# Peptides against a protein of PDB entry 4N7V: the designs that were tried, part 11

Target 1, 222 residues: chain A of PDB entry 4N7V
Amino acid sequence: TLRSITSPLVAHRLKPIRQKTKKAVVSILDSEEVCVELVKEYASQEYVKEVLQISSDGNTITIYYPNGGRGFPLADRPPSPTDNISRYSFDNLPEKYWRKYQYASRFVQLVRSKSPKITYFTRYAKCILMENSPGADFEVWFYDGVKIHKTEDFIQVIEKTGKSYTLKSESEVNSLKEEIKMYMDHANEGHRICLALESIISEEERKTRSAPFFPIIIGRKP

## One batch from the design tools (peptide; aimed at target 1 Q19 L38 E50 K100)

Design b1_p11_7 (made by RFdiffusion4)
Pose (drawn by RFdiffusion4):
Structure b1_p11_7 (pose): chain A 222 residues (1-222), chain P 11 residues (1-11)
Amino acid sequence: as target 1 above (222 residues)
Amino acid sequence: VDLDLDDFPED
């Protein structure tokens, strides 16, 4: 059953983005709702045959077929719903559409992996904690020119040369120049600080009923 | 902005 494979998507605090493609148009609206529009081409013009719209919390799914000859003319914004529409909860979503919800879930998870939640400016680097929690990606751009990309699985180092390589395990990073560890440890301290900063602020957010406390930009680029 | 995604599924 859907939920066997996937969890409801989370599109909160994400910026509006629209993505055209040969098959469909997947987007995130200003209301932070995820919209998936299936697209067909006829008479040198594009038609829409199906629209999936998913709530910000991913719990509510609305699907409408503007069933008509020629479907729906493709525009820059999602079309208004028709009358032959549908609405399901996440658990009550039919066996159909499951391939499409999983696609939308990956789309959102990808966008969150590139959405800054906390931006921290150190003496040596710009630190960014991303949105794809838990275990969000951590990116460090040293003013020195070195780039460090931290994943739950990976550590990625891009030296000033452009010489790039990936370090997966603790043993792999220990196989190191005892100078690059400074970049590694400074980035890890920055990661420690951002995870700590995120916790005490999101804790105050649960204590409140206001506009989101994210994203944050801390300090300034010297 | 184009993101890297799989092909969109169809029925």

Design b1_p11_7_s1 (made by RFdiffusion4, then SolubleMPNN; from b1_p11_7, 4 letters changed)
Fold by OpenDDE base, seed 5:
Order: structure tokens, then C-alpha cells, then sequence
Structure b1_p11_7_s1 (fold): chain B 222 residues (1-222), chain A 11 residues (1-11)
């Protein structure tokens, strides 16, 4: 099943974006829907041959073929669905579209990993918890130039000198210089606080059922 | 926003 290889994508709270690759254009629309436009070149012109439009919650997929499959000239937005429109639920999506959905999902996850959910200013750093899940990215921009980027898979450190390295195990973290450990400690504290705030705010958001509370900014730069 | 997006794979 599709569910065995990916979960429904979640594009809520993401800002509109459009980015072209060689064979596809991916977009998040103002409606927070996600579009994958499959592009082919013919006679030095790019055409959109197929479009997957996915709802913001990932559960509904609309597929259409512009101009009866002849394609529509690539433009600054997806072509309107006019011909041979099919609508599927996530669990009923034909297997032939699974790879395309998975691509959309990866795109959304990438956008989410770059989208601030909580920005927290400390005495020493700007901390940012991102929207991706599970294991949201967490960035710490120290005012003195040090940067720490935590992901589910690694921790990247950029020192004042510009020296950059990646840590992939706790052993490597424990082997850091004392001065770097201080930054790590602060980053970890900021991370803990952001996660705690996320939990509390999400619970309140659930109770109120109003407009999204996120993204939020806590504190201000000193 | 510019992202380091992977290319869509060939079928």
C-alpha cells in the first residue's frame, strides 16, 4: 500500500512556493495545496503533461492531463484542471502514481524542514524549531557566529572560524571541545524549551479550534 | 525560498 511507504503529506501553515526541476515543477499554492507538474520538452518548449494536485492534508489527490494529454505550456502556475480529471483518496491512489506522490511528500518535508514553527530568542542565540515531523529540525544561530543545526539524523556545527563538521553519534558529541560543548548545551536547552512550548501551544490550539497559533516568536533579539 | 530539491526520477 501507499501508506506502507509514506504517510499523507501535510502542507498546513506552509507559505506558497514554486520551484522548477528538470522534469517537474513543484508548488505549494495559496490554498496550501501541493502540485506536481510533470514537464516534458518538445521543440524547445516545455509543456506540463500531467498534474498531481494534492490537498493540504494529503488525503485527496486530483490528477489531470492538460489539453487532453497534449500538454500545456509551462507557466508561472499550474494549468487549470479541465480535461480527464480524476480524484482519489490517499488509500485509493493507483500504484502508478505512488512515486509521484512520494516525490511530493519529500518536497513538502523539505519545505517543512525550512519553515519556522517556533522562533525563540535567548540571550545568546536565535533558536528555530521547524515544521517537519517527526523529529523536527532545530537550528541555533548564536549571535557570535556559531551555528548548530540538529536533524533527526545528525548535528551540524559551524564554528566562528567557519569550520564545519557533522556529528552522527553521541560519542562524537561527547568528544567535542569544552568550548563547543557550551554551545551544544545551550542549543539543547533551547530545543527542550521549544519542544515544551510546542506541546503546550498545540494543546491550546486543539481546544480553541481557531486560526493556527503557529508560527510563533518567543522573545526578541537582545 | 530556494530548496535543494532532488530531481524527479525517471520511470
Amino acid sequence: as target 1 above (222 residues)
Amino acid sequence: MELDLPEFPED
Scores: peptide ipSAE 0.224, ipTM 0.872, DockQ to the pose 0.740
OpenDDE base, seeds 1, 2, 3, 4: peptide ipSAE 0.222, 0.219, 0.220, 0.220; ipTM 0.871, 0.872, 0.871, 0.871; seed 2 fails the geometry check

Design b1_p11_7_s2 (made by RFdiffusion4, then SolubleMPNN; from b1_p11_7, 4 letters changed; failed a check: a repeat of another design)
Amino acid sequence: MKLDLPEFPED

Design b1_p11_7_s3 (made by RFdiffusion4, then SolubleMPNN; from b1_p11_7, 4 letters changed)
Fold by OpenDDE base, seed 3:
Structure b1_p11_7_s3 (fold): chain B 222 residues (1-222), chain A 11 residues (1-11)
Amino acid sequence: as target 1 above (222 residues)
Amino acid sequence: VSLPLPEFPED
């Protein structure tokens, strides 16, 4: 099943973006829907042959073929659907479209990993918890130039000298120099606070029926 | 603005 290889994508709270590759254009629309345009080149012109439009919650996929499959000239936005439209739920999506859905999902996850959910200014750093899940990316920009980037898979450190390295295990973290551990301790504290606030705010958001609370900014740069 | 997105292979 599609669910065994990916979960429905989540594009809520993401800003509109359009990115072109050689064979596809992927977009997040103002509506927070996600579009994958499959592009073919003919006579030195690019045409959109197929479009997957995915709802913001990832559960509905609308597929259409512009101009009866002849293609529509590539533009600055997806072509509008006309007659030959198919609509699928996530669990009923034909297997032939799974790779395209996965492509959209990967793009959304990438965008989410770079989209601030919580920005927290401490005495020493700007901390940012991103929108991706599970294991949201967490960045700490120290005012003295040190940077720590935490992901689900690794921790990247950039020192004042510009020296950069990646830590992939707890043993490597424990082997850090004492001066770097101080930065890591601060980063971890900021991370803990952001996660705690995320939980509290999400619960309060669930109790309310207004506009989303995120993204939020806590504190200000000293 | 531009993200490191891989190319999509042909069907």
Scores: peptide ipSAE 0.142, ipTM 0.849, DockQ to the pose 0.817
OpenDDE base, seeds 1, 2, 4, 5: peptide ipSAE 0.063, 0.133, 0.140, 0.139; ipTM 0.774, 0.847, 0.847, 0.848; seed 5 fails the geometry check

Design b1_p11_7_s4 (made by RFdiffusion4, then SolubleMPNN; from b1_p11_7, 3 letters changed)
Fold by OpenDDE base, seed 1:
Structure b1_p11_7_s4 (fold): chain B 222 residues (1-222), chain A 11 residues (1-11)
Amino acid sequence: as target 1 above (222 residues)
Amino acid sequence: VKLDLPEFPED
């Protein structure tokens, strides 16, 4: 099943964006819907041959073929659906579209990893918890120029000198210079606080059923 | 913002 290889994409709270590749254009619309436009080139002109429009919660997929499959000239936005529109739920999506859905999911996850959910200013750094899941990216921009970027897979450190390296194991983290460990300790504390706040705020959102509370900014740059 | 998005493979 599609569910066995990916979860429904989640585009809530994401800002509109449009990114073109050679074979596809992916977009997050103002409506927070996600579009995959499959592009073909003919006679030095690019045409959109197929469009997958996915709801913000990832559960509804609308598929259409512009101009009866002949294609519509590539423009600054997806072509409007006209005829021959198919609508599927996530669990009923035909297998032939799974790869395209997965591509949309990867795009959304990438956008989410760059989208601030919580911004927290400490005495020493600007901390940012991103929207991606599981294991949201966490960035710490120290005011002195040091940067720490934590992901589910690695920790990247950029030192004052510009020296950059990646840590992929606890052993490597433990072998850090004492000076760098101080930055890591602060980063970890900021991370803990952001995760705690995320939990509390999310619970309040659930209880109130009001407008989204995120993104949120806590504190101010000194 | 430029994203490091891989190319979509041909069908």
Scores: peptide ipSAE 0.261, ipTM 0.881, DockQ to the pose 0.771
OpenDDE base, seeds 2, 3, 4, 5: peptide ipSAE 0.259, 0.259, 0.256, 0.259; ipTM 0.881, 0.880, 0.880, 0.880

Design b1_p11_8 (made by RFdiffusion4)
Pose (drawn by RFdiffusion4):
Parts: sequence; structure tokens; C-alpha cells
Structure b1_p11_8 (pose): chain A 222 residues (1-222), chain P 11 residues (1-11)
Amino acid sequence: as target 1 above (222 residues)
Amino acid sequence: SDFDLPDFPVD
């Protein structure tokens, strides 16, 4: 059953983005709702045959077929719903559409991985903690020129040269130049600070009922 | 922006 494979998507605090493609148009609206529009081409013009709209918390799914000859003319914004529409909870979503919810889930998870939650400016680097919690990606751009990309699985180092390599395990990073560890440790301290900063601020957010406390930009680029 | 995604499912 859907929920065997996937969890409801989270599109909160994400910026509006629209993505065209040969098959469909997947987007995130200003209301932070995820919209998936299936697209067909006819008479040198594009038609829409199906629209999936998923709530910000991913719990509510609305699907409408503007069933008519020629479908729906493709525009820059999702079309208004028709009358032959549908609405399901996440658990009550039919066996159909499951391939499409999983696609939307990946789209969102990809966008969160590139959405800054906390931006921290150190003496040596620009630190960014991303939105894809838990274990969000951590990216460090040193003013020195070195780039470090941290994942739950990976550590990625891009030297000033452009010489790039990936370090997976603790043993692999220990196989180091004892100078690059400074970059590694400074980035890890920055990661420690951002995870700590995120916790005490999101804790205050649960204490409140206000506009989101994210994203944050801390300090300034010297 | 253009993101790299797998092909969209078609019924």
C-alpha cells in the first residue's frame, strides 16, 4: 500500500518553482502546494489531460480531469479545477496515481536539498544547512575557494584546484593531508553550530503561532 | 531552474 514505500511529502517553506518537460509540468505554487500536470501535444499545441495537486503537508490530494475534447490548454499557471474532480487523504489515495505521488515526492525532496534553511558566515567560509531534514545536506563554500559537501552518507571535497574527490567513511577521511582536516573540522564545527542553532530556534517556533522562522541568514560575508 | 528527474509516469 502507498505508505509502504513512501511518506507524505513536505513542501513547507519552499520557494515557487515551475518545471516544464516533454511529458508533464511539475511545480510548487505560492501557496506551497505541489501541482503535477500531465501534458499532451496536439496540433502543434500542448494539452493537459490530468492535474494532481497535493497539499503542503502532503496529506490531501486533489485530482481533476477537465475531461473535454482537446483537454486543457497549457499555460504558465495551473488551471482552475472543473466539476468532475476528486479529493482523497494520503491513506485513501487509490492504487492509481501512486507512481505520480512518488514522483512528486522525489521532486520535493530534491528541491529541499537545494533550499537553504540556515546560512552561516564564518571567518573563513559560507555555511549552508539545507531543508531536507532529517540529516540535511551541508554545504561549505570557503572564501579560500575550497568547497565541502556533506551528506548523511558522503563527504565531498573540492579543492581550490578544482581537484574533486569523495570521502565516504571515517577511515576514508582519515586518509588525509593533515592540512585539509582543518577545512574538514572547520566545516564540521560549522555544521555543529547550525544543527544547534536550528534546534533552539525551531523549539521557539513550536512555542509560537507565527510566520516561519526560516530560512535564516546569520552574519555577513566579510 | 531545470532539475534532472526520471521520466514522468504515464498510465

Design b1_p11_8_s1 (made by RFdiffusion4, then SolubleMPNN; from b1_p11_8, 5 letters changed; failed a check: a repeat of another design)
Amino acid sequence: MELDLPEFPED

Design b1_p11_8_s2 (made by RFdiffusion4, then SolubleMPNN; from b1_p11_8, 5 letters changed)
Fold by OpenDDE base, seed 1:
Structure b1_p11_8_s2 (fold): chain B 222 residues (1-222), chain A 11 residues (1-11)
Amino acid sequence: as target 1 above (222 residues)
Amino acid sequence: MSLDLPEFPED
């Protein structure tokens, strides 16, 4: 099943963006819907041959073929859907479209990893918890120039000197110089606080069932 | 925002 490969994409709270690749254009619309436009070139002109429009919660997929499959000239936005549209739920999406959905999902996940959910200013750093899940990216920008970027897979450290390295295991973290450990400790504390706040705010958001509370900014620049 | 999005593979 598609669900065994990927979960429904989640584009809530993401800002509109459009990115062109050689064979596809992916977009997050103002409506927070996600579009995959499949592009083909003919006579030095690019045409959109197929469009997957996915709801913000990833559960509804609308598929259409511009100009009856002949294609529509590539523009600055997806072509409007025509009457010959197909609508599927996530669990009923034909297998032939799974790769395209996965591509959309990867795009959304990438955008989420770059989208602030919580910005937290500490005495020493600007901390940012991103929207991606599970294991949201966490960035710490120390005011003295040190940077720490935590992902589910690694921790990147950029020192004041510009020296950069990646840590992929706890043993490597434990082998850090004492000076760097201090930065890591602060980063971890900021991370803990952001995660705690995310949990509390998300719970209140669930109870309220109104406008989204995120993104939020806590504190201010010193 | 600049994203490192891979190319969509050929079908």
Scores: peptide ipSAE 0.206, ipTM 0.864, DockQ to the pose 0.702
OpenDDE base, seeds 2, 3, 4, 5: peptide ipSAE 0.200, 0.196, 0.203, 0.203; ipTM 0.864, 0.862, 0.864, 0.864; seeds 4, 5 fail the geometry check

Design b1_p11_8_s3 (made by RFdiffusion4, then SolubleMPNN; from b1_p11_8, 5 letters changed)
Fold by OpenDDE base, seed 1:
Structure b1_p11_8_s3 (fold): chain B 222 residues (1-222), chain A 11 residues (1-11)
Amino acid sequence: as target 1 above (222 residues)
Amino acid sequence: MKLDLPEFPED
């Protein structure tokens, strides 16, 4: 099943963006819907042959073929659905569209990893918890120039000198210079606080069922 | 926003 490969994409709270690749254009619309436009080139002109429009919660997929499959000239936005529109739920999406959905999902996940959910200013750094899940990216920009970027897979450190390295195990983290460990300790504390706040705010958001609380900024740059 | 989005593979 598609669900065994990926979960429904989540595009809530994401800002509009349009990214063109050679064979596809992916977009997050003002409505927070996600579009995948499949592009073909003919006679030095690019045409959109197929469009997948996915709801912000990932559960509804609308598929259409512009101009009866002949294609519509590529523009600055997806072509409007006019003819031969099919609508599927996530669990009923035909297998032939799974790769395209997965591509949309990867796009959204990438955007989420770059989208601030919580910005937290400490005495020493700007901390940012991103929207991606599970294991949201966490960035710490120290005011002195040190940067720490935590992901589910690794920790990247950029030192004051510009020296950059990646840590992929606890052993490597434990082998850090003491000076760097101090930065890591602060980063971890900021991370813990952001996660705690995320939990509390999310719970209140669930109870209130009103406008979204995120993104949120806590504190300000000194 | 700059995204390192991979190309969509051939069908």
Scores: peptide ipSAE 0.275, ipTM 0.887, DockQ to the pose 0.696
OpenDDE base, seeds 2, 3, 4, 5: peptide ipSAE 0.271, 0.269, 0.271, 0.273; ipTM 0.887, 0.886, 0.887, 0.887; seeds 2, 5 fail the geometry check

## One batch from the design tools (peptide; aimed at target 1 K15 P116)

Design b1_p12_1 (made by RFdiffusion4)
Pose (drawn by RFdiffusion4):
Structure b1_p12_1 (pose): chain A 222 residues (1-222), chain P 12 residues (1-12)
Amino acid sequence: as target 1 above (222 residues)
Amino acid sequence: MELEDIEVQEVE
């Protein structure tokens, strides 16, 4: 059953983005709702045959077929719903559409992996904690020129040269130049600080009923 | 279906 494979998507605090493609148009609206529009081409013009709209919390799914000859003319914004529409909870979503919800879920998870939640400016680097929690990606751009990309699985180092390599395990990073560990440790301290900063602020946010406390920009680029 | 890569967003 859907929910065997996937968890409801989270599109909160994400910026509006629209993505055209040969098959469909997947987007995130200003209301932070995820919209998936299937697209067909006819008479040198594009038609829409199905629209999936998922709530910000991913719990509510609305699907409408503007069933008519020629479908729906493709525009820059999602079309208004028709009358032959549908609405399901996440658990009550039919066996159909499951391939499409999973696609939308990956789209959102990808966007969150490139959405800054906390931006921290150190003496040596610009630190960014992303949105794809838990274990969000961590990116460090040293003013020195070195780039460090931290994942739950990976550590990625891009030296000033452009010489790039990936370090997966603790043993792999220990196989180091005892100078690059400074970049590694400074980035890890920055990661420690951002995870700590995120916790005490999101804690205050649960204490409140206001506009989101994210994203945050801390300090300034010297 | 396939997804394309996305760049890091800027925040102001």

Design b1_p12_1_s1 (made by RFdiffusion4, then SolubleMPNN; from b1_p12_1, 7 letters changed)
Fold by OpenDDE base, seed 3:
Structure b1_p12_1_s1 (fold): chain B 222 residues (1-222), chain A 12 residues (1-12)
Amino acid sequence: as target 1 above (222 residues)
Amino acid sequence: MTLEELPLFEVK
């Protein structure tokens, strides 16, 4: 099943972006929908031959072939769909489109990992919890130049000297020199606070049923 | 990985 290789993408709260590659253009629209435009080159002109338009919650996929399948010249936005469209739910998407959906999902997840959900200023650092899930990225930018970037898979440290290294186990974290451990402790505390606030605010957002509360900024730079 | 590096391996 498609669900065995990817989850429905979630593009809520993401800013519009358009990324062009050789074979495709992927966009997050103002509507927070995601479009994958499949591009072919013919006579030195790029044409959009196929479009997957995915809802912001990833559950609805609209597929159309611009200009009756003849293709539409590549522009600064996806071509508008015509009456010749197919609409699928996530679980009913034909297998031939799974790879394209997976591409869109990976793109969205990457954008989410770089999209601030909570920005929290402490006395010593700017802490940022990102939108990706599960295991949202967490970045700590200390005002003295130290940076810590936590992901689900690793922790990256950039020291004052510019020295950079990656930690992938608790053993490696425990082997850090004392000075760096202090930064890690502060980062972990900021992370805990951001996760706690995310939970509380998300619950209030659910109850309120209004416009999104995120992204939020807590505190200010000293 | 950067946004530019995200691969689409379809051969269509």
Scores: peptide ipSAE 0.034, ipTM 0.721, DockQ to the pose 0.083
OpenDDE base, seeds 1, 2, 4, 5: peptide ipSAE 0.034, 0.033, 0.034, 0.033; ipTM 0.731, 0.728, 0.722, 0.726; seed 4 fails the geometry check

Design b1_p12_1_s2 (made by RFdiffusion4, then SolubleMPNN; from b1_p12_1, 6 letters changed)
Fold by OpenDDE base, seed 1:
Structure b1_p12_1_s2 (fold): chain B 222 residues (1-222), chain A 12 residues (1-12)
Amino acid sequence: as target 1 above (222 residues)
Amino acid sequence: MTLSDLPLFEVE
């Protein structure tokens, strides 16, 4: 099943973006829908042959073939749907489209990992909790130049000298120099706070059922 | 991961 290889993508709160590759253009629209345009070159012109338009919650996939399948010249936005539209739920998406959906999902996840959900300024650093899940990326930009980037899989450290390294185990973290541990401690505290705030704010958001509260900025750069 | 690392697929 498609569900066995990916979850429905979630594009809520993401800013519009358009990314072109050789064979595809993927976009997040103002509507927070995600479009995958499949591109083919013919006579030195690029044409959109197929479009997958995925709802912001990933559960509905609309597929159409521009210009009756002849293709539409690639432009700065997806071509408009025609009357010949196929609409699928996530669980009913034909297997032939799974790879394309997975592509969209990975793109969205990547964008989410770079999209601030909570920005928290401390005395020493700018902390950013990203939108991706599970295990949202967390970045700490210390004002003195040190950077710590935490992901679900690793922790990257960039020291003042520019020295960069990646930590993949607790043992490696414990083996850090004492001066670096201080940065890590601060980063971890900032992370804890951001997660706590996320929980609290999300609960309030749920209760009010209003417009999204995120992204949010806490504090300011000193 | 960067945008360039996204998997490629063929156009049908």
Scores: peptide ipSAE 0.042, ipTM 0.751, DockQ to the pose 0.049
OpenDDE base, seeds 2, 3, 4, 5: peptide ipSAE 0.041, 0.041, 0.039, 0.038; ipTM 0.748, 0.745, 0.739, 0.739

Design b1_p12_1_s3 (made by RFdiffusion4, then SolubleMPNN; from b1_p12_1, 5 letters changed)
Fold by OpenDDE base, seed 3:
Structure b1_p12_1_s3 (fold): chain B 222 residues (1-222), chain A 12 residues (1-12)
Amino acid sequence: as target 1 above (222 residues)
Amino acid sequence: MELEELPLFEVE
């Protein structure tokens, strides 16, 4: 099943972006929908031969072939759908489109990992909880130049000197020098607070049933 | 932001 290889993508609250590769263009639209344009070059001109337009919640996929499959010249936005469109739910998407959907999902997840959900200013650092899930990325930018980036898989540390290293186990974290442990402790506290705030704010957002509360900024830079 | 190139797919 498609679910066995990816979950429905979630593009809510993401800013519009358009990323071009040799064979495809992936976009997040103002509507927060995601479009994958499959590009073919013919006579030194790029044409969009196929478009997957995915809803912001990832559950609906609209597929169309511009100009009856002849292609539409690549432009600064996806071509408009024609009358011959196919609409699928996530669980009913034909297997031949799974790889393309997975590509869109990976793109969205990457964008989410770089999209601030909560920005929290402490006395010593700017803390940022990102939109990706599960295990949202968490970045701490200390005002003195130290940087800590936590992901689900690792912790990256950049020291004042510019020395950078990655920690992948608890033993490595515990082996840090005392000075770095202090930064890590502060980062962990900021992370805890951001997660707590995310939970509280999300609950209020659910109750209010209005416009999204995120992204949110807590405090200000000293 | 770096993305991998999509493989060639047949377009119907």
Scores: peptide ipSAE 0.035, ipTM 0.719, DockQ to the pose 0.055
OpenDDE base, seeds 1, 2, 4, 5: peptide ipSAE 0.032, 0.035, 0.032, 0.032; ipTM 0.709, 0.722, 0.696, 0.703

Design b1_p12_1_s4 (made by RFdiffusion4, then SolubleMPNN; from b1_p12_1, 4 letters changed)
Fold by OpenDDE base, seed 5:
Structure b1_p12_1_s4 (fold): chain B 222 residues (1-222), chain A 12 residues (1-12)
Amino acid sequence: as target 1 above (222 residues)
Amino acid sequence: MELEELELFEVE
């Protein structure tokens, strides 16, 4: 099943963006829907031959073929649906479209990993918890130039000198120089606080049913 | 922002 290889994408709170690749254009619209435009070139002109329009919660997929399958000239936004529109739920999406859905999902996850959910200013650093899940990316920009980037898979450290390295195990973290461990400790504390705030705020958001509370900024740069 | 290129040989 599609669910066995990916979960429904979640584009809530993401800003509109349009990214072109060689044979596709992927967009997040103002409506937070996600569009994958499949592009073909004819006589030095690019045409959109197929569009997957995915709802913000990832559960509804609308597929259409512009201009009766002849294609529509590539523009700065997806072509509007016309005829031969098919609508599917996530669990009923034909297998032939799974690869394209997965592409959209990966794109959304990438955008989410770069989209601030909580920005927290400490005495020493700007901490940012991102929107991706599970295991949201967490970045710490120390005011003295040190940077720590935590993902679910690794921790990247950039020292004052510009020296950069990646840590993928606890053993590697434990082998860090003492001065770097101090930065890591601060980063971890900031991370803990952001996760705690996320939990509390999310619960309140669920109760109110108003506009989204995120993204938020806690504190200010000293 | 870098994404893996979607390798599509045909467009339906």
Scores: peptide ipSAE 0.036, ipTM 0.722, DockQ to the pose 0.041
OpenDDE base, seeds 1, 2, 3, 4: peptide ipSAE 0.036, 0.035, 0.034, 0.035; ipTM 0.717, 0.719, 0.710, 0.717

Design b1_p12_2 (made by RFdiffusion4)
Pose (drawn by RFdiffusion4):
Structure b1_p12_2 (pose): chain A 222 residues (1-222), chain P 12 residues (1-12)
Amino acid sequence: as target 1 above (222 residues)
Amino acid sequence: SYDESGAIEIDL
């Protein structure tokens, strides 16, 4: 059953983005709702045959077929719903559409992996904690020129040369120049600080009923 | 680069 494979998507605090493609148009609206529009081409013009709209919390799914000859003319914004529409909860979503919800879930998880939640400026580097929690990606751009990309699985180092390589395990990073560890440790301290900063601020957010406390930009680029 | 619009700025 859907929910065997996937969890409801989270599109909160994400910026509006629209993505055209040969098959469909997947987007995130200003209301932070995820919209998936299937697209068909006819008479050198594009038609829409199905629209999936998922709530910000991913719990509510609305699907409408503007069933008509020629479908729906493709525009820059999602079309208004028709009358032959549908609405399901996440658990009550039919066996159909499951392939499409999973696609939308990846789309969202990808966008969150590139959405800054906390931006921290150190003496040596710009630190960014991303949105794809738990275990969000961590990216460090040293003013020195070195780039470090931290994942729950990976550590990625891009030296000033452009010489790039990936370090997966604790043993792999230990196989190191004892100078690059400074970049590694400074980035890890920055990661420690951002995870700590995120916790005490999101804790205050649960104590409040206001506009989101994210994203945050801390300090300035010297 | 990343889009940082709409963020809360905190000066130290």

Design b1_p12_2_s1 (made by RFdiffusion4, then SolubleMPNN; from b1_p12_2, 4 letters changed)
Fold by OpenDDE base, seed 4:
Structure b1_p12_2_s1 (fold): chain B 222 residues (1-222), chain A 12 residues (1-12)
Amino acid sequence: as target 1 above (222 residues)
Amino acid sequence: EYDLSGSIVIDL
């Protein structure tokens, strides 16, 4: 099933973006929908032959073929759906479109990993919890120049000297110099706080059922 | 804005 490969993408709260590759253009629209435009080149002109328009919650996929499959000249935005429109739910998406959906999902996850959900200023650092899930990225920008980037898979450290390295196990974390451990401890504390606040704020958001509370900024830079 | 510099986006 598609669900065994990927979860429905979630594009809520993401800002619009358009990214072109050789074969496709992927966009997050103002509506927070996600569009994958499949591009073909003909006579030195690029044409959009197929479009997957995915709802912000990832559950609805609208597929259409511009100009009856002849293609529409590539522009600065997806072409409007006009011909050969099909609508699918996530669980009913034909397998032939799974790769394209996965592509969209991966792009959205990347964008989410770069999209602040919670910004928390401490005495020593700017902490940022990102939108991606599960295991949201967490970045700590210390005011003295040290940076720590936590992902589900690794921790990247950039020291004041510019030295950069990646930690992939607890053993490696434990082998850090004491001065770096201090930064790590602070990062972990900020991370815990952000996660706690995320939970609390999300619960209030659920109860209120109003406009999104996120992104949110807590505190000010000293 | 997004900082996608250095990020890898998979190609179809």
Scores: peptide ipSAE 0.050, ipTM 0.782, DockQ to the pose 0.033
OpenDDE base, seeds 1, 2, 3, 5: peptide ipSAE 0.048, 0.049, 0.049, 0.047; ipTM 0.778, 0.778, 0.779, 0.775

